Peptides against a protein of PDB entry 5KEZ. Designs and how they scored, part 71

Target 1, 320 residues: chain A of PDB entry 5KEZ
Amino acid sequence: NVAIYNPFRPWWERYQPVSYKLCTRSGNEDEFRNMVTRCNNVGVRIYVDAVINHMCGNAVSAGTSSTCGSYFNPGSRDFPAVPYSGWDFNDGKCKTGSGDIENYNDATQVRDCRLTGLLDLALEKDYVRSKIAEYMNHLIDIGVAGFRLDASKHMWPGDIKAILDKLHNLNSNWFPAGSKPFIYQEVIDLGGEPIKSSDYFGNGRVTEFKYGAKLGTVIRKWNGEKMSYLKNWGEGWGFVPSDRALVFVDNHDNQRGHGAGGASILTFWDARLYKMAVGFMLAHPYGFTRVMSSYRWPRQFQNGNDVNDWVGPPNNNGVI

## One batch from the design tools (peptide; made by RFdiffusion4, then SolubleMPNN)

Design b2_p14_5_s4 (from b2_p14_5, 8 letters changed)
Fold by OpenDDE base, seed 2:
Structure b2_p14_5_s4 (fold): chain B 320 residues (1-320), chain A 14 residues (1-14)
Amino acid sequence: as target 1 above (320 residues)
Amino acid sequence: SEDYVGLKRYKERN
């Protein structure tokens, strides 16, 4: 991915890829392979956050300022480490004046235009699908158990399906023969927009952002809500079917006030309430649960916004 | 609106 130095190595640089090389602040490919092996050997499975909707921002300077030193040129859509070129992006398909998503009520824009300047991959092309599949298959062959698909809302479900159809079975050294990768898709659907979580059920599980948002309001006792109202928690609250849901109290985005749910989201900053929410989530039989393991950072609020919400995990001069 | 929350989230990625 791109190496950002202003601010200094933010967490979100990880979501601006310039190659599919397993060479980042976390380590190199050999170190990753070693970690996966050690984890699998003790029954801990690895799921990779796969950024496949886009490459880096269109405004990032060209050069070799990346975690593995790979050259890239956003201006010319040149990513030779893949390789991608101008033919592999949706610049000509997006019809907005800016080239970015301008109307989230237009599903075509949401999927064909750039997500806040991030170069949007032409996932309709078999070449692009194959490059992504090769990346994911390499991870599968190493021994990962599955994937979180980042920004799935911004990809056509059929294009995702086409990629998933190219995937190998899981590594038989640790998984039963014929096992398929576990897939969960990040889709923000709080209602009111044309893209629905149900559009993606055919590909795997979907993040249920209503879960953390609604649970937060209940635990906080907002609007007179009571714990007793949670008797029919799950589908009874309008959430997706349990077998399609991946649930969580918070994630890295809304922990910083960026993600869906707003101020209702509970985090470790409110320790008592957070423990209550996480405890309830683990006790109640709805969805596939995900527990957040995060870190503290020096929050500085200005006009209601944390100006340090970019801060990444603890590191030694950029090295994690 | 979810779109505004989304914009805030992804805007920082550039």
Scores: peptide ipSAE 0.079, ipTM 0.794, DockQ to the pose 0.313; fails the geometry check
Fold by OpenDDE base, seed 1:
Structure b2_p14_5_s4 (fold): chain B 320 residues (1-320), chain A 14 residues (1-14)
Amino acid sequence: as target 1 above (320 residues)
Amino acid sequence: SEDYVGLKRYKERN
């Protein structure tokens, strides 16, 4: 991915890819392979956060300032380490003046235009699908069990399916022959917008962002909400079917006050209430549960916003 | 929309 130095190596640089090489501040490919092997040998499975909707921001300077040293040029859409060129992006398909998503009530813009300047891949092209599939298949062959698909809301479900149809079976050294990768898709759907979580049910599970938002409200006792109302928690609260839901109290975005849920989201910063919410989630039989493991950073609030919400995870291994 | 509220993380990423 792009190496960002201002601010200094933020967490979000990981979501600006310039190649599909496994070289990041988290480690190199050999270290990753070693971890996957060790985990699989004790029954712990690995699911990769796959960023396949886009490459890096269009305004990033060209050069070799990346975690694996690969050259890239956002201005010319040149990513030779893949390789991608100007033919592999949706620049000509997006009809907005800026080239960015301008109206989230327009599903076509949401999927065909750039997400805040992030270069939008043309996933309708078989070439692009194949390059992504090669990346994911490499991970499958290493021994991962599945994927979180980042920014799925911004990809057409049919394009995602086309990629998934190219995937190998899981590595038979650790998984039964013929096993398929576990897929869950990040789709922010709190209602009121044209793109729905149900659009993606055919590809795998979907994140249910209503879960953390509503649970936070209940645990905080906002608006007269009571724990007793959680008796029919799940489908009874208007959430997606249990067998399609990936549920969580918080994620890395809304832990920082970003995205779905707002101030209702409970985090480790409110330890007591957070433990109550996580405990309830693990006890109640709805959805596939995900527990957050995060880190502390030096929060500094100015006008209600944390100016240090960019701070990345601790790193002391010398990996650039 | 919730997407607009959530754009901060993406603005940072660009």
Scores: peptide ipSAE 0.090, ipTM 0.802, DockQ to the pose 0.339; fails the geometry check
Fold by OpenDDE base, seed 4:
Structure b2_p14_5_s4 (fold): chain B 320 residues (1-320), chain A 14 residues (1-14)
Amino acid sequence: as target 1 above (320 residues)
Amino acid sequence: SEDYVGLKRYKERN
């Protein structure tokens, strides 16, 4: 991915890929293989946050400022390490003046235009699908158990399906023969927009952002909410079917006040309430649970915004 | 309507 130095190596640089090489701030491919092996050997499975909707931002300067040193040129849509070229992006497909998503009520824009400047891959193309599948298959062959698909809302479900159909079975060294990768898709659906979580049920589980948002309001006793109202928690609250739900109290985005949930989201900063929420989540049968492991950072609020919300996990001069 | 809150995280990425 792009190496960002201003601010200094933010967490979100990981979500600006320039290649599918497994060399990042966390280590190289050999180290990753080693980690996966060691984890699998003790029954800990690895699920990769796969950024496949886009490459890096269109405004990033061309060069080799990347975690693996790969050259890239956003301006010309040149990512030779893949390789991708201008033919592999939705520049001509997006009809907005800016090239970015401008109207989230337009599902076509949401999926065909750039997510805030992030170069949008033409996932309709078999070539692109194959390159992504190759990346994911490489990981599968290493021994990962599945994937979180980043920004799934911005990909056509059919395109995702096409990619998934190209995936190998899981590595038989650790998984039963014929096992398929576990897929959960990040889709922010709080209602009010045309793209629905249900659009993605066919591909795997979907993040249920209503979960953390609503649970937060209940535990915070906002709007007269009571814990007793959780009796029909899950589908009874309008959430997706349990077998399609990936649930969580917070994630790295809304932990920082970004995205779904707003101020209702409980985080480790409110330890008592957070423990209550996480405890409830783990005790309740609804959905597949994900527990957040985060870190403290020096929050600095200016005009209601944390100017340090970019701060990544504890690191040594950028190396995690 | 556009989910402004939802966009915030992505603005950081670019």
Scores: peptide ipSAE 0.092, ipTM 0.798, DockQ to the pose 0.288; fails the geometry check
Fold by OpenDDE base, seed 3:
Structure b2_p14_5_s4 (fold): chain B 320 residues (1-320), chain A 14 residues (1-14)
Amino acid sequence: as target 1 above (320 residues)
Amino acid sequence: SEDYVGLKRYKERN
């Protein structure tokens, strides 16, 4: 991915890929393979956060400032380490003046235009699908158990399916023969927009952002909410079917007060309430549970916003 | 039903 130095190596640089090389601030491919093996050998499975909707931001300077030193040129859509070129992006398909998503009530814009400047891959093309599948299959062959598909809301469900249909079975050294990768898709659906979580049920589980948002209000006792109201927690609260839901109290985005959930989201900053929420989530049978493991950072609020919400995990000059 | 809040991470990415 792009190595960003202003601010200094933010966490979100990981979501600006320039190649599919397993060479990042966390380590190289050999180290990753070693980690996956060691984890699998003790029954801990690895699920990769796969960034496949886009490459890096269109405004990033061309060059070799990347975690593996690969050259890239956002301006010309040149990513030779893949390789991608201008033919592999949706620039000509997006009809907005900026090239970015401007109206989230327009599903076509949400899928075909750039997410805040991130170069949008033409996932309708078999070539692009195949390059992504090769990346994911390499990970599967290493021994990962599945994937979180980043920014799934911004990909057509059919394109996702086409990629998933190209995937190998899981590595038989650790998984039963014929096992398929576990797929969960990041889809933010709090209602009010045309794209629905149900659009993605056919590909795997989806993130249920209503879960953490609503649980936060209940445990915080906002708006007169009571724990007794959780009697019909899950589908009774309008959430997606349990067998399609991946649930969580917080994630890396809304932990910082942004994204779906807002201020209701409970985090480790409110340790007591957070423990209650996580405990309830783990005890309740609804959905597939995900527990957040994060870190402290020097929060600095200005006009209600944390100006340091970019801060990544503890590191040594950018290396974790 | 809560209002959608744009992802800061996406805004920060570019």
Scores: peptide ipSAE 0.105, ipTM 0.792, DockQ to the pose 0.200; fails the geometry check

Design b2_p14_6_s1 (from b2_p14_6, 7 letters changed)
Fold by OpenDDE base, seed 5:
Structure b2_p14_6_s1 (fold): chain B 320 residues (1-320), chain A 14 residues (1-14)
Amino acid sequence: as target 1 above (320 residues)
Amino acid sequence: VVPPAMTLADYYAR
């Protein structure tokens, strides 16, 4: 991914890929392979956060400022380490003036335009699908158990399916022969927009962002809500079917006040309430549960916004 | 991912 120095190595630089090399601040491919093997050997499975909707931001300077030193040029859409070039992106398909998503009520913009400047891959192209599949298959062959598909809302479900259809079975050294990768898709659907979580059920599980948002209001006792109202928690609250749901109290985005959920989202900053919410989530049978492990940072609120929401995990001058 | 520029306020204002 790109190496961003202003601000200094933010967490979100990881979501700006310039190659599919397993070479990041977390380590190299050998170290990753070692970790996967060690985890699998004790029954801990690895699911990779796969960033396949886009490459890096269009405004990032060209050069070799990346975690593996790969050259890239956002201006010309040149990513030779893949390789991608100008015809592998949706620039000509997006019809907005900025090239970015401007109206989230327009599904075509949401899927064909840039997410806040992130260069949008042309996932309709078999070449692009194949390059992504090669990346994911390499991970599968290493021994990962599945994937979180980042920004799935911004990809056409059919394009995702086309990629998934190219995937290998899981590594038989650790998984039963014929096992398929576990897929869960990040789709922010709180209602009111044309893109729905149900659009993606055919590809795997989806994130249920209503879960954390609604649970937060209950635990906080907002609007007179009571724990007893959770008797029909899950589908009874209008959530997606349990077998399609991945549920969580918070994620890295809404923990920082980004995206979905608003102020209702509970985080480790509200320790007691957060533990109550996580405890409830783990005790309740609805959905596939995900527990957050995060870190503290020096929050500084200005006009209700944390100006330090970019701060990445603890590091020593950029070295994790 | 939600890019840092997309605060909750921005997200709901779109």
Scores: peptide ipSAE 0.039, ipTM 0.759, DockQ to the pose 0.152
Fold by OpenDDE base, seed 1:
Structure b2_p14_6_s1 (fold): chain B 320 residues (1-320), chain A 14 residues (1-14)
Amino acid sequence: as target 1 above (320 residues)
Amino acid sequence: VVPPAMTLADYYAR
């Protein structure tokens, strides 16, 4: 991915790929392979956060400022380490003046325009689909069990399906023959927008962002809400079907006040309430549960916003 | 992912 130095190596640089090389601040490919093997050998499965909607930001300077030293040029859409070129992006499909998504009530903009400047891949092209599938298949062959598909709302469900159809079965050294990768898709659907979580049910599970938002409100006792109202928690609250839901109290985005959920989202910063929420989530049978493991950073609020929300995970700065 | 430039307020205001 792009190496960002201002601010210094933020967490979100990981979501700006310039190649599909397994070479980041988390380690190299050999180290990753070793970790996956060790985990699988004790029954711990690995699911990879796959960033396949886009490459890096259009405004990032060209050069070799990347975690594995690969050259890239956002201005010319040149990513030779893949390789991608200008023909592999949706620049010509997006009809907004800025080239970015300007109206989230326009589904075509949401899917064909750049997400806040992130270069939008032309996933309709078989070439692009194949390059992504090759990346994911490499991970499958290493022994991962599945994927979180980042920014799925910004990809056409049919394009995702086309990629998934190219995927190998899971590695038979650890999984039953013929096993398929576990897929869950990040779709932020709180209502009010044309793109719905249900558009993606055919590809796998979907993140249910209403879960953390509503649970936080209840646990915080906002608006007179009571725990007893959780009797029909799940579908009874208007959430997606249990067998399509991936649920969580918080994620890396809304933990930092980004994305969906608002101030109701509970995090480790609110330790007691957070434990209550996580405990409830694990006890209740609705959805596939995900527990957050995070880190502390030096939060500094200015005008209600944490100016240090960019701070990445602990690192000794000795690796890439 | 939500890009760093987009706060929660900005996200809902879009």
Scores: peptide ipSAE 0.035, ipTM 0.749, DockQ to the pose 0.154
Fold by OpenDDE base, seed 4:
Structure b2_p14_6_s1 (fold): chain B 320 residues (1-320), chain A 14 residues (1-14)
Amino acid sequence: as target 1 above (320 residues)
Amino acid sequence: VVPPAMTLADYYAR
């Protein structure tokens, strides 16, 4: 991915790929292979956060400032390490003046335009699908168990399916023969927008952002909510079917007040309430659970926004 | 990922 130095190596640089090389702040491919092997050998499975909707931001300077030193040029849509060119992006398909998503009530914009400047891949193209599948298959062959698909809301479900249909079975050294990768898709659906979580059920599980938002409200006792109201927690609260839900109290985005949940989201900053929420989540049978492991950073609020929300995990000069 | 630094209020206002 792109290496950003202003601010200094933010967490979100990881979501701006310039190649599919397994060479990042966390280590190189050999180190990754080693980790996957060691984890699998003790029954710990690895799921990769796959950033496949886009490449890096359109405003990032061209050059070799990347975690693996690969050259890239956002201005010309040139990512030779893949390779991608201008034909592999949705620039001509997006009809907004800015090239970015301007109206989230327009599903076509949401899928075909850039998410806040992130260069939007033309996932309709078999070439693009194949390059992504090759990346994911490489990971599968290493021994990962599945994937979180980042920004799935911004990809057409059919394009995702086309990629998934190209995927190998899981590595038989650790998984039963014929096993398929576990897929969960990041889709923010709190209602009110045309894109629905149900659009993606055919591809795998979907993040249920209503879960953390509503649970936070209940545990905080906001709006007269009571714990006793959790009697029909899950589908009874209008959440997606349990077998399609990936549930969580917080994630890296809404932990920082970004996206879905807002102030209701419980985090480790509110330790007691957070433990209650996580404990309840783990005890309740609804959905597939994900527990957040995060870190403290020097929060500085200005006008309600943390100006240090970019700060990544504890690191040694940018290396984790 | 969501739009960087987008608050819930901003998210719903878009």
Scores: peptide ipSAE 0.037, ipTM 0.744, DockQ to the pose 0.164; fails the geometry check
Fold by OpenDDE base, seed 3:
Structure b2_p14_6_s1 (fold): chain B 320 residues (1-320), chain A 14 residues (1-14)
Amino acid sequence: as target 1 above (320 residues)
Amino acid sequence: VVPPAMTLADYYAR
C-alpha cells in the first residue's frame, strides 16, 4: 500500500493498495507465512481484510512511496506491480462530473465511481478478477481461512461472485479437504439507500451495522430504549437473517466516528458500557460475532471531529 | 474503509 507521511503513517494507508505483495507495516511475506502457520497450528485461524474494490487515491503522488517499494502512478492508473493500467479502472464507466460517487441513491455510481477518490477497479473484467483471485489464492495457499471483503457495497455482487468462483479450497494441511474460504462482506446498510445487504447474501455473510448502532442506543438508554426491548433482538429488530449476519459492537471505522449511525457506537473509550455490549453480543445467539481489539490514541476534538482519528496503532517509526 | 479526510459522520450523512 501507499506509505503516507503526512500525517505520519495513518492507519488508513493500509486501505490504499498499490500492489498485492505481502509486505506491509506488519512485516514481509515470510513473516506473514510464519505467523499463519503458527496460528493454524494452535487452532487460531486467520481472515484477511482484502481490499479489492480499488487501488490508492487518485491524488496520491506517483513514485515508490509504498510499503513494498513498488512504483505506482495514480494519475496514469499505472500499477505495474500487479500490473494494472488505465484499462483496468472504471473511469470511463463513471458518469459523474468529478469521477467520484456523488449520489449514494444511484447504485450505479456507488459501484462504478470512485469512493472519494479511490481509483475504482473494473471488476467486470476477467483480467482484473483473475489478478484479485491470484492474490486471494496466494493467501489461501499460505493457509488463511477466509476474507473480509472491504467496500463490498461498492462492488457488483456478480463481480464478487465471479472472483469467489475462482478461489481454491483451503489448505488441506490445516483444513478438511474441500473446505471453502469463509467470506464476510463489508456492506454499510443502515437503510435509506438502494443497495441492500441482501444483494450480497449469495456471496457470504454480510456485516450488520445496525447491530452495533442499535445496541449502542439501547445500552446508552437513548430515545427511551430499554434492555427489555432486546427480547426479540436480531431478525425481530429488522436485522438480516442470523445465518447471513456478521455482528460487532464496533469496528476500526465506526469507533472513530459520530453522527448518523455512528454516534451510538460503543467503544473501549466507554469501558463499562462497552463491556456490557460485548458481553451481550457474545451471549446472544444472533449472527456470527466479531470482537474488536483496538488501541488508545490522543484524541483531539475540534468542532465535534477528532483531528487525530488518523492515528494508527503503537508503532516503531511506522512499523507495527 | 472510510475515505481519508472524511469523518464517519460525513460518510454516513452523505
Scores: peptide ipSAE 0.035, ipTM 0.757, DockQ to the pose 0.130

Design b2_p14_6_s2 (from b2_p14_6, 7 letters changed)
Fold by OpenDDE base, seed 5:
Order: structure tokens, then sequence, then C-alpha cells
Structure b2_p14_6_s2 (fold): chain B 320 residues (1-320), chain A 14 residues (1-14)
């Protein structure tokens, strides 16, 4: 991914890929392979956060300022380490003035325009699908169990399916022969927008963002909400089917006030209430549960927004 | 979503 120095190595640089090399601040491929092996050997499975909707931001300077030293040029859409070129992006499909998503009520913009300037891959192209599949298959062959598909809302479900159809079976050293990768898709659907979580059910599980949002209001006792109302928690609250749901109290975005949930989201900053929410989630059978492990950063609020929401995990001068 | 991620207000702007 790109190495961002202003601000200094933010968490979100991880989501700006310039190659599919397993070479980041987390380690190199050998170290990753070693981790996967050790984890699998004790029954801990690895699910990779796969960033396949986009490459890096359009405004990032060209050069070799990346975690693996790979050259890239956002201006010319040149990512030779893949390789991608200008033919592999949706620039010509996006009709907004900025080239970015401007209206989230326009499904075409959401899927064909740039998410906050991130160069949007043309996932309709078999070449692009194949390059992504090669990346994911490499991980599968190493021994990962599945994937979180980042920004799935911004990809056409059919394009995702086309990629998934190219995937290998899981590594038979640790998984039964013929096992398929576990897929869960990040889709923010709190209602009121044209893109629905159900659009993605065919590809795997989806994130249920209503879960954390609604649970937060209940635990906080907002609007007279009571714990007793959780008797029909799950589908009874209008959530997606349990077998399609990945549930969580918070994630890395909404613990920073980003995306779905707003102020209702409980985080480690609200320690007691958060533990109550996580405890409830783990005790309740609805959905596939995900527990967040995060870190403290020096929050600084200006006009209700944390100006330090970019701060990445603890590090020593950029070294994790 | 990713940063500079849209705020709740930005994401649900109508």
Amino acid sequence: as target 1 above (320 residues)
Amino acid sequence: VVAPAPTLADYYAR
C-alpha cells in the first residue's frame, strides 16, 4: 500500500493498495505464511480484509513511496506491480463532476465512482477479476480460511460473484477437501438508500450495521429503550437473516464516528456499556459474531469531530 | 469504508 506521511502513517493507508504483494508494515510474505501456519495448527483461522474495490487515492504522488517499494502512478492509473493501467479503472463510467461519489442515493455513482478519491477498479473486466482472484488464491493457497470484502457496497454483486467463482478450494493441509472460502461483505445498509444488503446475499454473509446501532441505543437507554425489548433480537428487529449476518458492536470506522451508527455506537471508550454489549452479542445466537480489538489514541474533538481519527495503531516511528 | 472515510452526515447526505 501507499506510505502516507501526512498525517504520519494513518490507519487508512492500509486501504490504499498499489500492489497485491504481501509486503506491508505488518510483515512480509514469509512472516505471513508463518503466522497462518501457526494459527491453523491450533485451530485459529485467518480471514483477510481484502481491498479489491480500488487502488490508492487519485491525489497520491507517483513514485515508490509504498510499503514494498513498488512503483505506482495514480495520475496515469499505472500500477505495474499488478499490472493495472488506465484501461482497468472506471474513470469513463463515472459521470460526476468530481469523479467521486457525490450522491449515495445513486447506486451507479456508489459503484462506478471513486470512494473519497480512491481509484475505482473496473471489476466488469475479466482481466481485473482475474488479477484479484490471483491475489486471493495466493492467500487461499497459503492457508487463509476466507475474506472480508472491503467496500462491497461499492462493487456490483455480479462482479464479486465472478471473482469468487475463480477462487480455489481451501488448503487441504488444514481444511477438508473441497472446502470453500468463508466470505463476508462490508455493506452499510441502515435503510433509506437504494443499495441493500440483500443484493449481496448470493455471495456470502453481509455486515449488519443495524446491529451495533440498535444495540447501542438499547444499552444506552436512549429513547426509553429497554433490555427487555431484545427478546426478539435479530430478525424480529428487522435485521437480515441470521445465516447472512455478520454482527459486531463496533468496527474501525464507526468507533471513529465514520459511517453507520453515529453516536449510538458503543466502543471501548465507553468501557462498561461496551462490555455489556459485547457480552450480550456473544451470548445471543443471532449472526456470526465479530469482536473488535482496537487501541487508544489521543482524541481531539473540534465541532464534534475527532481531528485525530486518522491515528493508526501503536508504533515506534512508523514501525509496528 | 475507508478514510478519509465519509462521516455519517456525508455518507447519508441527501
Scores: peptide ipSAE 0.022, ipTM 0.712, DockQ to the pose 0.165
Fold by OpenDDE base, seed 4:
Structure b2_p14_6_s2 (fold): chain B 320 residues (1-320), chain A 14 residues (1-14)
Amino acid sequence: as target 1 above (320 residues)
Amino acid sequence: VVAPAPTLADYYAR
């Protein structure tokens, strides 16, 4: 991914890929293989956060400032380490003046335009699908158990399916023969927009963002909500079917206070309430649970926004 | 120039 130095190595640089090489702030491919093997050998499975909707931001300077040293040129859409070129992006499909998503009530914009400047891959193209599948299959062959698909809301479900249909079975050294990768898709659906979580049920589980938002409200006793109202928690609250839900109290984005329901989100900063929420989540059968492991950073609020929300996990001069 | 950083806020029309 792009190496960002202003601010200094933010967490979100990881979500700006320039190649599918396994060289990151976390280590190289050999180290990753070693980790996956050691984890699998003790029954700990690895799920990769796969950034496949986009490459890096369009405004990032061309060059070799990347975690694996690969050259890239956002301006010309040139990512030779893949390789991608201008034909592999949705620049010609996006009809907005800025090239970015401008209206989230326009599903076509949401899927075909750039997410906050991130170069949007043309996932309709078999070439692009195949390059992504190759990346994911490489990980599967290493021994990962599945994937979180980043920014799934911004990909057409059919394009995702086309990629998933290219995936290998899981590595039989650790998984039963014929096992399929576990897929969960990041889709932010809190209602009010045309893109729905249900659009993605065919591909795997979906992040249920209503879960953390609503649970936070209840635990905080906001709006007259009572814990007794949780008696029909899950589908009874309008959440997606349990077998399609990945649930969580917070994630890396909403713990920074952004988005609908952001204020209700419980985090480690509110330790007691957070433990209550996480405890409830783990005790309740609804959905597949994800527990957040985060970190403290020096928050600095200006006009309600943390100007240090870019700060990544504890690191050694940028290396995690 | 700071590169774009996807957040929950970016997933909603603002």
Scores: peptide ipSAE 0.025, ipTM 0.718, DockQ to the pose 0.153
Fold by OpenDDE base, seed 1:
Structure b2_p14_6_s2 (fold): chain B 320 residues (1-320), chain A 14 residues (1-14)
Amino acid sequence: as target 1 above (320 residues)
Amino acid sequence: VVAPAPTLADYYAR
């Protein structure tokens, strides 16, 4: 991914790829392979957060400032380490003045325009699909069990399916022959927008962002809400079907206290309430559960916003 | 220019 130095190596640089090389501040490919093997050998499975909707930001300076030293040029859409070129992006499809998503009520903008400047890949192209599939298949062959598909809301479900159809079966050294990768898709659907979580059910599970938002409100006792109201928790609260839901109390984004429902989201900063929420989540049968493991950072609130919400995880690897 | 950060806030700020 791009190496960002201002601010200094933020968490979100990891979501700005310039290649599909397994070479980041988290480690190199050999280290990753070793970790996957060790985990699989004790029954711990690995699911990769796969960033396949986009490459890095359009405003990032060209050069070799990346975690694996690969050259890239956002201005010319040149990512030779893949390789991608200008033909592999949706610049010509997006009709907004900025080239970015401007209206989330326009599904075509949401999927064909740049997410906050991130260069949007043309996933309709078989070439692009194949490059992504090659990346994911390499991970499958290493021994990962599945994927979180980042920014799935911004990809056409059919394009995702086309990529998934190219995926290998899981590594038979650890998984039964013929096993398919576990897929869950990040789709932020809190209602009110044209893109729905249900659009993606055919590809795998979907993140249910209503879960953490509503649970936070209940646990916080906001608006007179009570735990007894959780009697029909799940589908009864308007959530997606249990067998399509991946549920969580917080994630890396809403842990920073921003976005719809952000204020209600419980995090480790609210330790007691957070434990209650996580305990409830684990005890309740609705959805596939995910527990967050995070870190502390020096929060600095200015006008209600944490100006240090960019701070990445602790890392002493200064050369990558 | 600061590189874009894909955050939940960005989704709903537009």
Scores: peptide ipSAE 0.026, ipTM 0.718, DockQ to the pose 0.159
Fold by OpenDDE base, seed 2:
Structure b2_p14_6_s2 (fold): chain B 320 residues (1-320), chain A 14 residues (1-14)
Amino acid sequence: as target 1 above (320 residues)
Amino acid sequence: VVAPAPTLADYYAR
């Protein structure tokens, strides 16, 4: 991915890929392979956060300032380490003046335009699908168990399906023969927009963002909410079917953001209430559960926004 | 150079 130095190595640089090489601030491919092997050998499975909707930001300077040293040029859409060129992006397909998503009520913009300036891959092309599949298959062959698909809301479900159809079975050294990768898709659907989480049920599980938002409101006792109202928690609260849901109290984004559910989201900053929420989630049978492991950072609020929301995991002068 | 930083808030921008 791109190496960002202003601010200094933010967490979000990881979501700006310039290649599919397995060399980042976390280590190189050999170290990753070693970690996967050691984890699998003790029954711990690895699921990769796969960034496949886009490459890096359009405003990033061209050069070799990347975690693996690969050259890239956002201006010319040149990513030779893949390789991608201008033919592999949706620049001509997006019809907005800025080239970015401007209206989330327009599903075509949401999927064909750039997410906050991130160069949007043309996932309709078999070439692009194949390059992504090769990346994911390399990980499968190493021994990962599945994937979180980042920014799935911004990809057409059919394009995702086409990629998934190219995936190998899991590595038989650790998984039963014929096992398929576990897929869950990040889709932010709190209602009010044309794109629905149900659009993606055919590809695997989806994130249920209503879970953390609503649970936070209840635990905080906002709007007269009571714990007794959780009697029909799950589908009874309008959530997606349990077998399609991946549920969580918080994630790295809503620890930092102020989306529709932002204020109600419980995090480690509210330790007592957070423990209650996580405990309830783990005890309740609805959905597939995910528990967050995070870190403290020096928050600095200006006009209600944390100007240090970019801070990544604890590190020693950039080394994790 | 200011790089884009996707956040939850960005998904609700209109």
Scores: peptide ipSAE 0.025, ipTM 0.718, DockQ to the pose 0.149

